# Designs tried in a protein design run: peptides against a protein of PDB entry 8YVU. Part 174

Target 1, 39 residues: chain A of PDB entry 8YVU
Amino acid sequence: PQLCYILDAILFLYGIVLTLLYCRLKIQVRKAAITSYEK
Target 2, 160 residues: chain B of PDB entry 8YVU
Amino acid sequence: TWLTVLKKEQEFLGVTQILTAMICLCFGTVVCSVLDISHIEGDIFSSFKAGYPFWGAIFFSISGMLSIISERRNATYLVRGSLGANTASSIAGGTGITILIINLKKSLAYIHIHSCQKFFETKCFMASFSTEIVVMMLFLTILGLGSAVSLTICGAGEEL

## One batch from the design tools (peptide; made by RFdiffusion4, then SolubleMPNN)

Design b2_p25_7_s2 (from b2_p25_7, 20 letters changed)
Fold by OpenDDE base, seed 5:
Structure b2_p25_7_s2 (fold): chain B 39 residues (1-39), chain C 160 residues (1-160), chain D 39 residues (1-39), chain A 25 residues (1-25)
Amino acid sequence: as target 1 above (39 residues)
Amino acid sequence: as target 2 above (160 residues)
Amino acid sequence: as target 1 above (39 residues)
Amino acid sequence: DQLKQIYLELFLKLLEIFKKLVEEV
């Protein structure tokens, strides 16, 4: 039971990190699209 | 199409493999800190007694690192080295899965035989803890094997 | 205990989905970068 | 005890490598 909670915490942290990375990448894609549109 | 997708995901697969290795090492460290495996009789911790968390983590870490380095430097010799390491990691992962399945069966059998009604009894607690750890390690090993196989296919595709 | 395992499964699935989305987004960034380089 | 130390050292090394990988992404 305690191990399950630890695993939940690790998976939760992993999900948060991936979400942040996804947001950063999405911003990069938007910037690249804007730059491509201006050319 | 599948090969192109795998090539683009090679770095991510390598990172996943390294992460899997770190989690395996964490579990190994926790088990060693809480329990003296050398003094535990029986096959409840057979995978740990065999040193699987250690050598498995090493293989996965090396494979992941080589894959990332190979992708970044784009050198033919590194690609070949990564392919070899990923193949070795795949074999190690398969062996690890087999050991973990055997350990899981033994742990479940132990719980069944002793009719663990009292969760707080030392033997039942250890058996339950072992079962949970083995299941987690099994899932991580499957993920690592999948990553290693994917990287192997990518490397083989680059050599052809 | 059962709820913990269900949560683990959900978090695991979420991690896989985010990974796939991250890969797709990374491909888009690469395509945008290549298109920008060709211009 | 020696095994514990080896595991800890290896874990720390892997954490450092992971941090470097995250910084490069």
Scores: peptide ipSAE 0.483, ipTM 0.806, DockQ to the pose 0.108; fails the geometry check
Fold by OpenDDE base, seed 3:
Structure b2_p25_7_s2 (fold): chain B 39 residues (1-39), chain C 160 residues (1-160), chain D 39 residues (1-39), chain A 25 residues (1-25)
Amino acid sequence: as target 1 above (39 residues)
Amino acid sequence: as target 2 above (160 residues)
Amino acid sequence: as target 1 above (39 residues)
Amino acid sequence: DQLKQIYLELFLKLLEIFKKLVEEV
């Protein structure tokens, strides 16, 4: 049971990092789309 | 800017692969140090007897390192080498998953045969512990395989 | 203890889904960059 | 014991790289 909680912590951290990266990438895509529309 | 982001992503995937490999190796070494697998009767630790935590971790580590080096040097030859290493790591991961599934089935069968109602029996405890470790190793192997496949796809895309 | 394993499964699934979404978004960014270069 | 120290150092390096990646994100 203790090992399970350690795995949960690792997976949770991984999920948070991926979410942050995804959000940043999404913002970049939106900025690129806006720039292309203004041209 | 987009190339820099892609490079960072590949490096991140490589680091994730190395980390996964290191965790797998750590688990393998801890299990080997705490449990004398050679003296444990049965095939409960068949994956450990096969040395999967060791060679699997090495393959994933090498693949991750090559991916990082390839990304940093941006040499075509290194990209091909990284692609090859990632492919090899993917094959190793698939083999590892197969071995772990077989081990899991054996462990579950052992638990069922011995009717492990009393968790305090040494054999039942070892079987349960083995099952938990195998499951963790399986998850880590899947993560490593995912990273290796992702790096392979990225490398293949650069060659096109 | 059983709840821990359920949480592991959920977090694992979330990680896989995020990875797939990230890959899709990355492909979209690449396509957008190519289209902007051709204009 | 030496192997554990090597692994610990590698782990710390990975954590540092991860921290840098998070700061860039």
Scores: peptide ipSAE 0.477, ipTM 0.817, DockQ to the pose 0.097; fails the geometry check
Fold by OpenDDE base, seed 1:
Structure b2_p25_7_s2 (fold): chain B 39 residues (1-39), chain C 160 residues (1-160), chain D 39 residues (1-39), chain A 25 residues (1-25)
Amino acid sequence: as target 1 above (39 residues)
Amino acid sequence: as target 2 above (160 residues)
Amino acid sequence: as target 1 above (39 residues)
Amino acid sequence: DQLKQIYLELFLKLLEIFKKLVEEV
């Protein structure tokens, strides 16, 4: 049971990190799109 | 388009594969350090007795490293060298997948046979603990398989 | 204990989906960057 | 113990690679 919870914690952390990276990437896409539009 | 996606994420997949391998090795080491498997009666830790967490993790690590090296090679390097690295990574990935499939089948059978409901018995406790470890290894194996498949497809695509 | 395993499965699936989405988004960023450079 | 140290070093190297990857994105 304790090992299961540890695994949950690791997977949860991984999910959070991926979400943050996804958000950063999304912002970059938006910035690139805006720059392309202004050009 | 899918091949292009996989190529761009090859480094990430390689890192994930190495990480999965490292976690598997850590679990194997911890189990071997905490439990004297040789003195445990029965086949509760048969996968550990076979040394799968160790050699399997090594194969995954090699595959991941080769993938990362292949991606980091600049265009100034010989195309042949890059292709060779990708091919080696693909072969390693395929081997890893095969090993994983075998392990998954064994693990699933093990979980089914050694499923114990009565936690308070010493034998049942050990069986339960073994089952939990096998499940964790199964999840890690699935992650490794996914990365290995992706790397293999990417490598195969570069050869075509 | 069963609930823990279910949670693990959900988190695992979520991680896979996020990884796929991240890959797609990364491609979009690169395409946008290339388009901006060609312009 | 030596094996553990090697693995730890490898892990740290992987983390560094990951950080660089994140910076490139």
Scores: peptide ipSAE 0.474, ipTM 0.812, DockQ to the pose 0.087; fails the geometry check
Fold by OpenDDE base, seed 2:
Structure b2_p25_7_s2 (fold): chain B 39 residues (1-39), chain C 160 residues (1-160), chain D 39 residues (1-39), chain A 25 residues (1-25)
Amino acid sequence: as target 1 above (39 residues)
Amino acid sequence: as target 2 above (160 residues)
Amino acid sequence: as target 1 above (39 residues)
Amino acid sequence: DQLKQIYLELFLKLLEIFKKLVEEV
């Protein structure tokens, strides 16, 4: 049971990191789209 | 900025692979230190007997390291090497998943056969512990495989 | 204990979905960059 | 025991890399 909670913590941390990276990438895509539209 | 983001992604994936590998190795070493697998009756630790936590972790570690190096040096030869390593790691991951599934089935069958109503019986406890570890290893292996496949796709995209 | 395993499964699925979305987004960024370079 | 120490060191290095990546984010 303790190992399960450790795995949950690791997966949770991984999910948070991926979410942050995804948000950053999405912002970059939006910036790129805006730049492409202005050209 | 775009190239920097792509590089960060590859580095992140590589680090994820290495981390997964390290966790797998840690579990392997803990199991080997706490349990004498050779004296355990049954095939509940078949994945450990096969040495999967060790060789699988090594493959993922190498793949992750090569991915990081390839990204940092931006050399075509390194990209090809990383692609090959990631492909090999993906194959290793798939094999590992298969082994872990087989081990999981055996462990579950063992629990079912012994009708483990008393969790405190040594055999039932070992089978349950094995099942938990195998499940964790399975998740880690799938994560590693996902990272390796992602890196492979990224590498293939750079070659095209 | 059962809740822990359920949480693991949910987090695992979430991780896979995020990874796929991230890959798709990355491909879109690459296409946008190529289009911007050709202009 | 030595192997455990090596793994621990590698793990710590990975954590440092992750921290750097997070800081860049």
Scores: peptide ipSAE 0.484, ipTM 0.824, DockQ to the pose 0.097; fails the geometry check

Design b2_p25_7_s3 (from b2_p25_7, 20 letters changed)
Fold by OpenDDE base, seed 2:
Structure b2_p25_7_s3 (fold): chain B 39 residues (1-39), chain C 160 residues (1-160), chain D 39 residues (1-39), chain A 25 residues (1-25)
Amino acid sequence: as target 1 above (39 residues)
Amino acid sequence: as target 2 above (160 residues)
Amino acid sequence: as target 1 above (39 residues)
Amino acid sequence: LDLLQIYLELFLKLLEVFKKLVESV
């Protein structure tokens, strides 16, 4: 049970980091798309 | 630039793969240090007896390192090498998943046979502990496989 | 203890889905960058 | 114990790489 909680914490942290990276990448894609439409 | 972002992503995937490998090695070494697997009755620790935490972690570590090096040097030959290493790591990961699933089935069967209502029986505790470790290793292996496959696809995309 | 395993499974699935979405987004941005260079 | 120290050092190096990656984002 303690190992399960440790794994849960690691997976949760990984999920948060991936979500933040995904959000940043999505913002970059939107900025690139806007720049492409302005050209 | 987008190329720098892609490069950072590949490095992140490589680091994630190495981290997964290190965690697998840590679990393998801890289990080997705490438990004498050779004296455990049954196939509850078949994955450990096969040495999967060690060779799997080594393969994932090598694959992750090669991916990072390939990304940093941005050389075509390194991309091919990384692709090959990631493919090999993916195959190793798939084999590891298969072994872990078999081990999990055996552990669950053992728990079922012994009707482990009393958690205080040493055999039931060992079977439960084995099941927990195998599940954790399975998740880590799938994570490693996902990273290796992702790196392989990225490498293949750069060669095309 | 059972809830911990369920949470692990959900977080793991979430991680896989995010990784796949991230890869797809990355491919889309690469295609957008190539199209921008050809213009 | 030596192996554990090596693993710990590798883990710390990985953490440093992750920190650099997070800072770069």
Scores: peptide ipSAE 0.478, ipTM 0.821, DockQ to the pose 0.097
Fold by OpenDDE base, seed 3:
Structure b2_p25_7_s3 (fold): chain B 39 residues (1-39), chain C 160 residues (1-160), chain D 39 residues (1-39), chain A 25 residues (1-25)
Amino acid sequence: as target 1 above (39 residues)
Amino acid sequence: as target 2 above (160 residues)
Amino acid sequence: as target 1 above (39 residues)
Amino acid sequence: LDLLQIYLELFLKLLEVFKKLVESV
């Protein structure tokens, strides 16, 4: 049972990291689109 | 286009928030239906007694729904409404996390005090079950908060 | 212990979905960057 | 039981939305 909780923690951390990375990529796409529109 | 993808992402985040809320509600209702929390001695289910699974889930559900509606209608007033709802949901999530942490501490303290070596005692089983549910709810609340914050940032970025 | 396994399944599914979304977003960022470079 | 049924229906609707989102990605 303890191993299961450790796995939960790892998966949870992975989910948070992916969400943050996704947000960063989204911001980058938005910036790139704005710069492309101004050209 | 990237705009369509961003919209899909917002919708996904909103759906995730609603799903998280529903799971929290389901857990809350199941616990309330299976366990008579009022008859349980101690504060093991303090988060449930406070009604967090219900009001927290409602806030997250409303926030998610508003986010989806705002994305579909592209109305400025809906965007502001969604932003407000997401902010409120974020606050609710933070409060919920605090309550859940307190509940978790109480549950762990209870388990430690009763030296639950024998799983056969109903009290020890209930404390362990409560701890498991609280941990699950904590994870779900953090996921919901992450979704709400993400939607809030996206909404704020559109208003700027 | 059974609840832990359910949580693992949910977190695992969430991680997979986020990974797919991240990959799609990364491809879009790459396309936007190429378009911006050609202008 | 009625509340549980309502929540289950809502959950199913959410799952359907998630499936549509996954397909759209």
Scores: peptide ipSAE 0.491, ipTM 0.824, DockQ to the pose 0.103; fails the geometry check
Fold by OpenDDE base, seed 4:
Structure b2_p25_7_s3 (fold): chain B 39 residues (1-39), chain C 160 residues (1-160), chain D 39 residues (1-39), chain A 25 residues (1-25)
Amino acid sequence: as target 1 above (39 residues)
Amino acid sequence: as target 2 above (160 residues)
Amino acid sequence: as target 1 above (39 residues)
Amino acid sequence: LDLLQIYLELFLKLLEVFKKLVESV
């Protein structure tokens, strides 16, 4: 059970990090698309 | 800009791979230090007996390190080296996953056979612990494999 | 303990999905940049 | 102990790289 909680913590952290990265990347894509549309 | 983004992602993947490798090594070392696997009845720790946490982690670590170094130095030779290392790590990861799955099956079978209603029974506890460790190792291995494959694809894309 | 394992599974799946999405998004960003460079 | 120290150093380096990565995103 303790190991499971540790794994949960690791996976949760990983998920958060990935989510943040994904969001940032998505914002970048949107910015790139906007810039492309303006050109 | 694209090269920078790719470079950053490669570094991230490399870091993830190294981290995964380190965690695997940590688990391997802890298990080996705490448990005398040789005296454990059955093949509950078959993956550990095979030394997977060690060699797998080493491969992933090397792959990740090479990927990071290759990214930093922007040398063609290093890129190829990283690609090779990532490929090797991917193969190692696949092998490790296979071993871990086999171990997991054995552990689950053991739990099922003993009808481990009594969690506090030593055998059941060990089997459960083994299962948990194997599952964690499996997840880590999958993550490592994913990172290695991703790095391999990125490296291959740069060479083309 | 069972809930913990379920959570682990969910988080693991989430991690995989996010990784795939991140890869796809990265590819899209690359394509967008290439298209922007050609224009 | 030596191995642990090596791992710890490696971990710290990894964390540093991770931090840089997070900043770069």
Scores: peptide ipSAE 0.480, ipTM 0.821, DockQ to the pose 0.085; fails the geometry check
Fold by OpenDDE base, seed 5:
Structure b2_p25_7_s3 (fold): chain B 39 residues (1-39), chain C 160 residues (1-160), chain D 39 residues (1-39), chain A 25 residues (1-25)
Amino acid sequence: as target 1 above (39 residues)
Amino acid sequence: as target 2 above (160 residues)
Amino acid sequence: as target 1 above (39 residues)
Amino acid sequence: LDLLQIYLELFLKLLEVFKKLVESV
């Protein structure tokens, strides 16, 4: 049971970091698309 | 810059892979320290007897390290080396998952056959502990495989 | 205890899916950058 | 016992590599 909670914490942290990275990448893609459309 | 972000992401994946490898190795070490696997009858610890935590951790660690080095040096030969290592790690991870699943099935079967109502009995305790460790190792192996595959795809994309 | 394992499975699946999506986005960004450079 | 010792040494080496990696990030 205790090991499960540790794993949960690690996975949760990993998920948060990936989500932030994904959001940043998505914003960049959108900016690139807008810039391409204006050209 | 876009390149900087991509580099950071690959580095993150490499770090995650190394971390997974380290955790797997830690679990292996703990199990070997707490339990004398050689004296345990049955196939409950078959994955440990096969040395999976060790060689699996090595493969994942090497793959992660090569990925990080490749990103830092930005050398073509390192990229290819990292791709090869990640591919090998992916294969190793898949094999490890298979072994762990088999071990898990055996452990569960053991628990079922012995009707382990008394958790404090040595046999039931060991079986339960084994099951927990195997599950954790399975999750870690899947994480490692995911990271290795991701790095492989990223590396392959750079070569194309 | 059982809930912990279920949560682990969900978080794990989420992590895998996000990783795949991230890779796809990364490839798209690279393709967009190449196309922008050729223009 | 010898195998366990080898395993432990390898683990320590891996831990050291990991520490260096963390410091580099």
Scores: peptide ipSAE 0.486, ipTM 0.822, DockQ to the pose 0.068

Design b2_p25_7_s4 (from b2_p25_7, 20 letters changed)
Fold by OpenDDE base, seed 3:
Structure b2_p25_7_s4 (fold): chain B 39 residues (1-39), chain C 160 residues (1-160), chain D 39 residues (1-39), chain A 25 residues (1-25)
Amino acid sequence: as target 1 above (39 residues)
Amino acid sequence: as target 2 above (160 residues)
Amino acid sequence: as target 1 above (39 residues)
Amino acid sequence: DQLLQIYLQLFLELLKIFQKLVESV
């Protein structure tokens, strides 16, 4: 039972980190698209 | 192509928010159906008595739906509406987290006071069950808040 | 204990989906960067 | 009971959207 809760915490943290990274990557794609459109 | 990806991401975030809301409502409904909270002694289910699983889930559902509709119609007024709804959902999520933390503290205090060495006592079982549900709802609320904040940032970026 | 396993399954599925989306977005960023470098 | 059915339908629609999203990935 304790291992299950630890796994939940790890998976939850992983989900948050991936969401943040995804947002950052999305912003980078937007910046790249704007730069490509101005050229 | 990048616009299509952005749209898919907003829809995904909206779907995640609605799903989180649905799960919260399901948990609230199950708890209300299995447990008569009104007859349980103590403040172990204070978050449920406050109706957080219901109103919080409704706010998240509305926010998610508005986000999806706004993305599909690409209307400026809908974008603003979605931004407002996501902001409101973020505030509701923050309030919900606070309520859940308070409830968790009360539940833990209850477990400590009753020295629940024997899980076979009905009160100790209920306190443990409440703690587990509150933790799950807390995780779901954090996920919902994350999605609402992400949608708010995306909407604000479109207005700039 | 059963609730913990259900939560693990949901979080695991969410993590997999986010990872796939992140990989696709990363490929798009790379393609955009290459196109910007050739201009 | 009616509310539960509405929520179940919404959940099923969300699952379909999720499936389309997974296929698009």
Scores: peptide ipSAE 0.476, ipTM 0.816, DockQ to the pose 0.089; fails the geometry check
Fold by OpenDDE base, seed 2:
Structure b2_p25_7_s4 (fold): chain B 39 residues (1-39), chain C 160 residues (1-160), chain D 39 residues (1-39), chain A 25 residues (1-25)
Amino acid sequence: as target 1 above (39 residues)
Amino acid sequence: as target 2 above (160 residues)
Amino acid sequence: as target 1 above (39 residues)
Amino acid sequence: DQLLQIYLQLFLELLKIFQKLVESV
């Protein structure tokens, strides 16, 4: 049971990090699309 | 294509938020049905006594639904409404996290004080069960908050 | 203990889905960068 | 009971949306 809780914490942290990275990538793609539209 | 991808992402975030809300509501309902929280001594289930699984689930569900509707109709007024709902859901989620952390601390303190080596003691079992449920609810609430904040940022970016 | 395993399964699935979405978004950013460089 | 049914229907609709999303992927 303790290992399960540790795994939950790791997976949770991974999910948060991936969400942040996804948001950053989304912003980058949006900026690239806007720059391509202005050209 | 990019707008379509962003739209799909917003729908996904909205669906995730609603799903999180539904899971929270299910857990709240199950706990309330199985356990008589009113007869439990102490503040081990303070988050449930406050009704967080219910009102939090409602706020997240409304926010998710508004986000999906806003994305489908592509109307400016719906975007603003979704932004407001997501902001409100984010505040509710933050409050919920605070309540859950307080509940978790109380539950852990209870387990520590009673030296719950004997898992078969009813009080220790209830405290352990409460801790497990609160941790799950905390993770779900953080996921919901993350989705609501993400949708809020996306909505704010569309208004600018 | 059983609830912990259920949570692990949900978080694991969420992590896989986010990873796939992240990979797709990264490919899109790369394609946009290549298209911008060719112009 | 009615609230549960509404939630179940919403959940089913969300599952359908999720399925469409997965298929688009």
Scores: peptide ipSAE 0.469, ipTM 0.820, DockQ to the pose 0.076; fails the geometry check
Fold by OpenDDE base, seed 4:
Structure b2_p25_7_s4 (fold): chain B 39 residues (1-39), chain C 160 residues (1-160), chain D 39 residues (1-39), chain A 25 residues (1-25)
Amino acid sequence: as target 1 above (39 residues)
Amino acid sequence: as target 2 above (160 residues)
Amino acid sequence: as target 1 above (39 residues)
Amino acid sequence: DQLLQIYLQLFLELLKIFQKLVESV
């Protein structure tokens, strides 16, 4: 049971980090698309 | 800007890989210190007997370190080294996953056979504990493999 | 305890999905960068 | 024991890198 909670914490943290990275990458893709459209 | 982002991603993946490796080593060390696996009946800890937490963690650690170093120094030889290490770590991770799955199956089978309604029975407790640890290690190994594969793909893309 | 294991499974699945999406997005960004360089 | 210390140091350095990464987000 305690191990389960530890795993939850690790997975949750990993999920948050990945979500943030994904958001950043998505913003970059959008910026690149806009720049490509302006050229 | 894109190269900077890729570098940050590689560093993150490398760090994740090292972290995964460290956690695996910690689990391996704790299990070896607390439990005399040799006296445990059955193959509940087959992954530990095979030493997977140790060699797998070493491979992931090396791969992660090389990835970070390669990113920092931007040297071609380091990139190749990182790619090789990540490939090796990916193979090791795949092997580890296989071992852990086998161990998990054995542990689950043990729990099923003994109809572990009494959680307080020593055998059932050990089987449950083993299952929990193996599941955690499996998740960590999958995460490590994912990071290693991602780094390998990134490195291969840089060489092309 | 059961809820914890369910959460672990969900978080794990989420992590895998995010990793795949991140890889796809990264590939898209690379393709966009190459296309921008060719123009 | 020495290996553990090396790993702990590496872990601490990694934590610092993670912290920088988090700050960059």
Scores: peptide ipSAE 0.474, ipTM 0.822, DockQ to the pose 0.077; fails the geometry check
Fold by OpenDDE base, seed 5:
Structure b2_p25_7_s4 (fold): chain B 39 residues (1-39), chain C 160 residues (1-160), chain D 39 residues (1-39), chain A 25 residues (1-25)
Amino acid sequence: as target 1 above (39 residues)
Amino acid sequence: as target 2 above (160 residues)
Amino acid sequence: as target 1 above (39 residues)
Amino acid sequence: DQLLQIYLQLFLELLKIFQKLVESV
């Protein structure tokens, strides 16, 4: 049971980090698309 | 900026892989220190008897390290080496998952057959503990496999 | 105790899905960068 | 027993590598 909570914490942290990275990447893709459209 | 983000992501994946490997080794070490697996009858610890926590962790660690080194040095030979290591780690991870699933099934079957209502009985406690550890290792192995596959795809993309 | 394992499963699935989405997005960004370089 | 010692040593080495990695990030 205690191990489960530790795993939850690790997975939660991993999920947060991935979400942030995904958001950053998505913003970059959008900026690139806008720049390509203006050309 | 784009390249820096990609490098950070690959490094992060490599770190995650190494961390996963380390946790697997920790679990293996704890189990071996607390339990004499050689004297345990049955197949409850079959994954441990096969040495999976050890060799699996080694493969994942090597793969992660090579990935990080490849990103830092940006050398073509290191990229190829990392790709090879990640591929090998992916295969090892898949094999490990299979072994762990088999172990989990055996452990669950054992618990069911013995109707382990008394958690404090030695056999039931061991079976329950084994089940918990195997589940944890299974999750870690899947995470490791995911990271290795991701790194493999990234490496393959760089070679093209 | 059972809830902990369920949470682990959900977080694990989330992590896998995010990883796949991230890979797809990364490929898209790469394609966009290549296209911009060829222009 | 010897196998366990080898395993522990390898584990410690991996921990050191991990520590270096964390410090490098």
Scores: peptide ipSAE 0.479, ipTM 0.819, DockQ to the pose 0.068

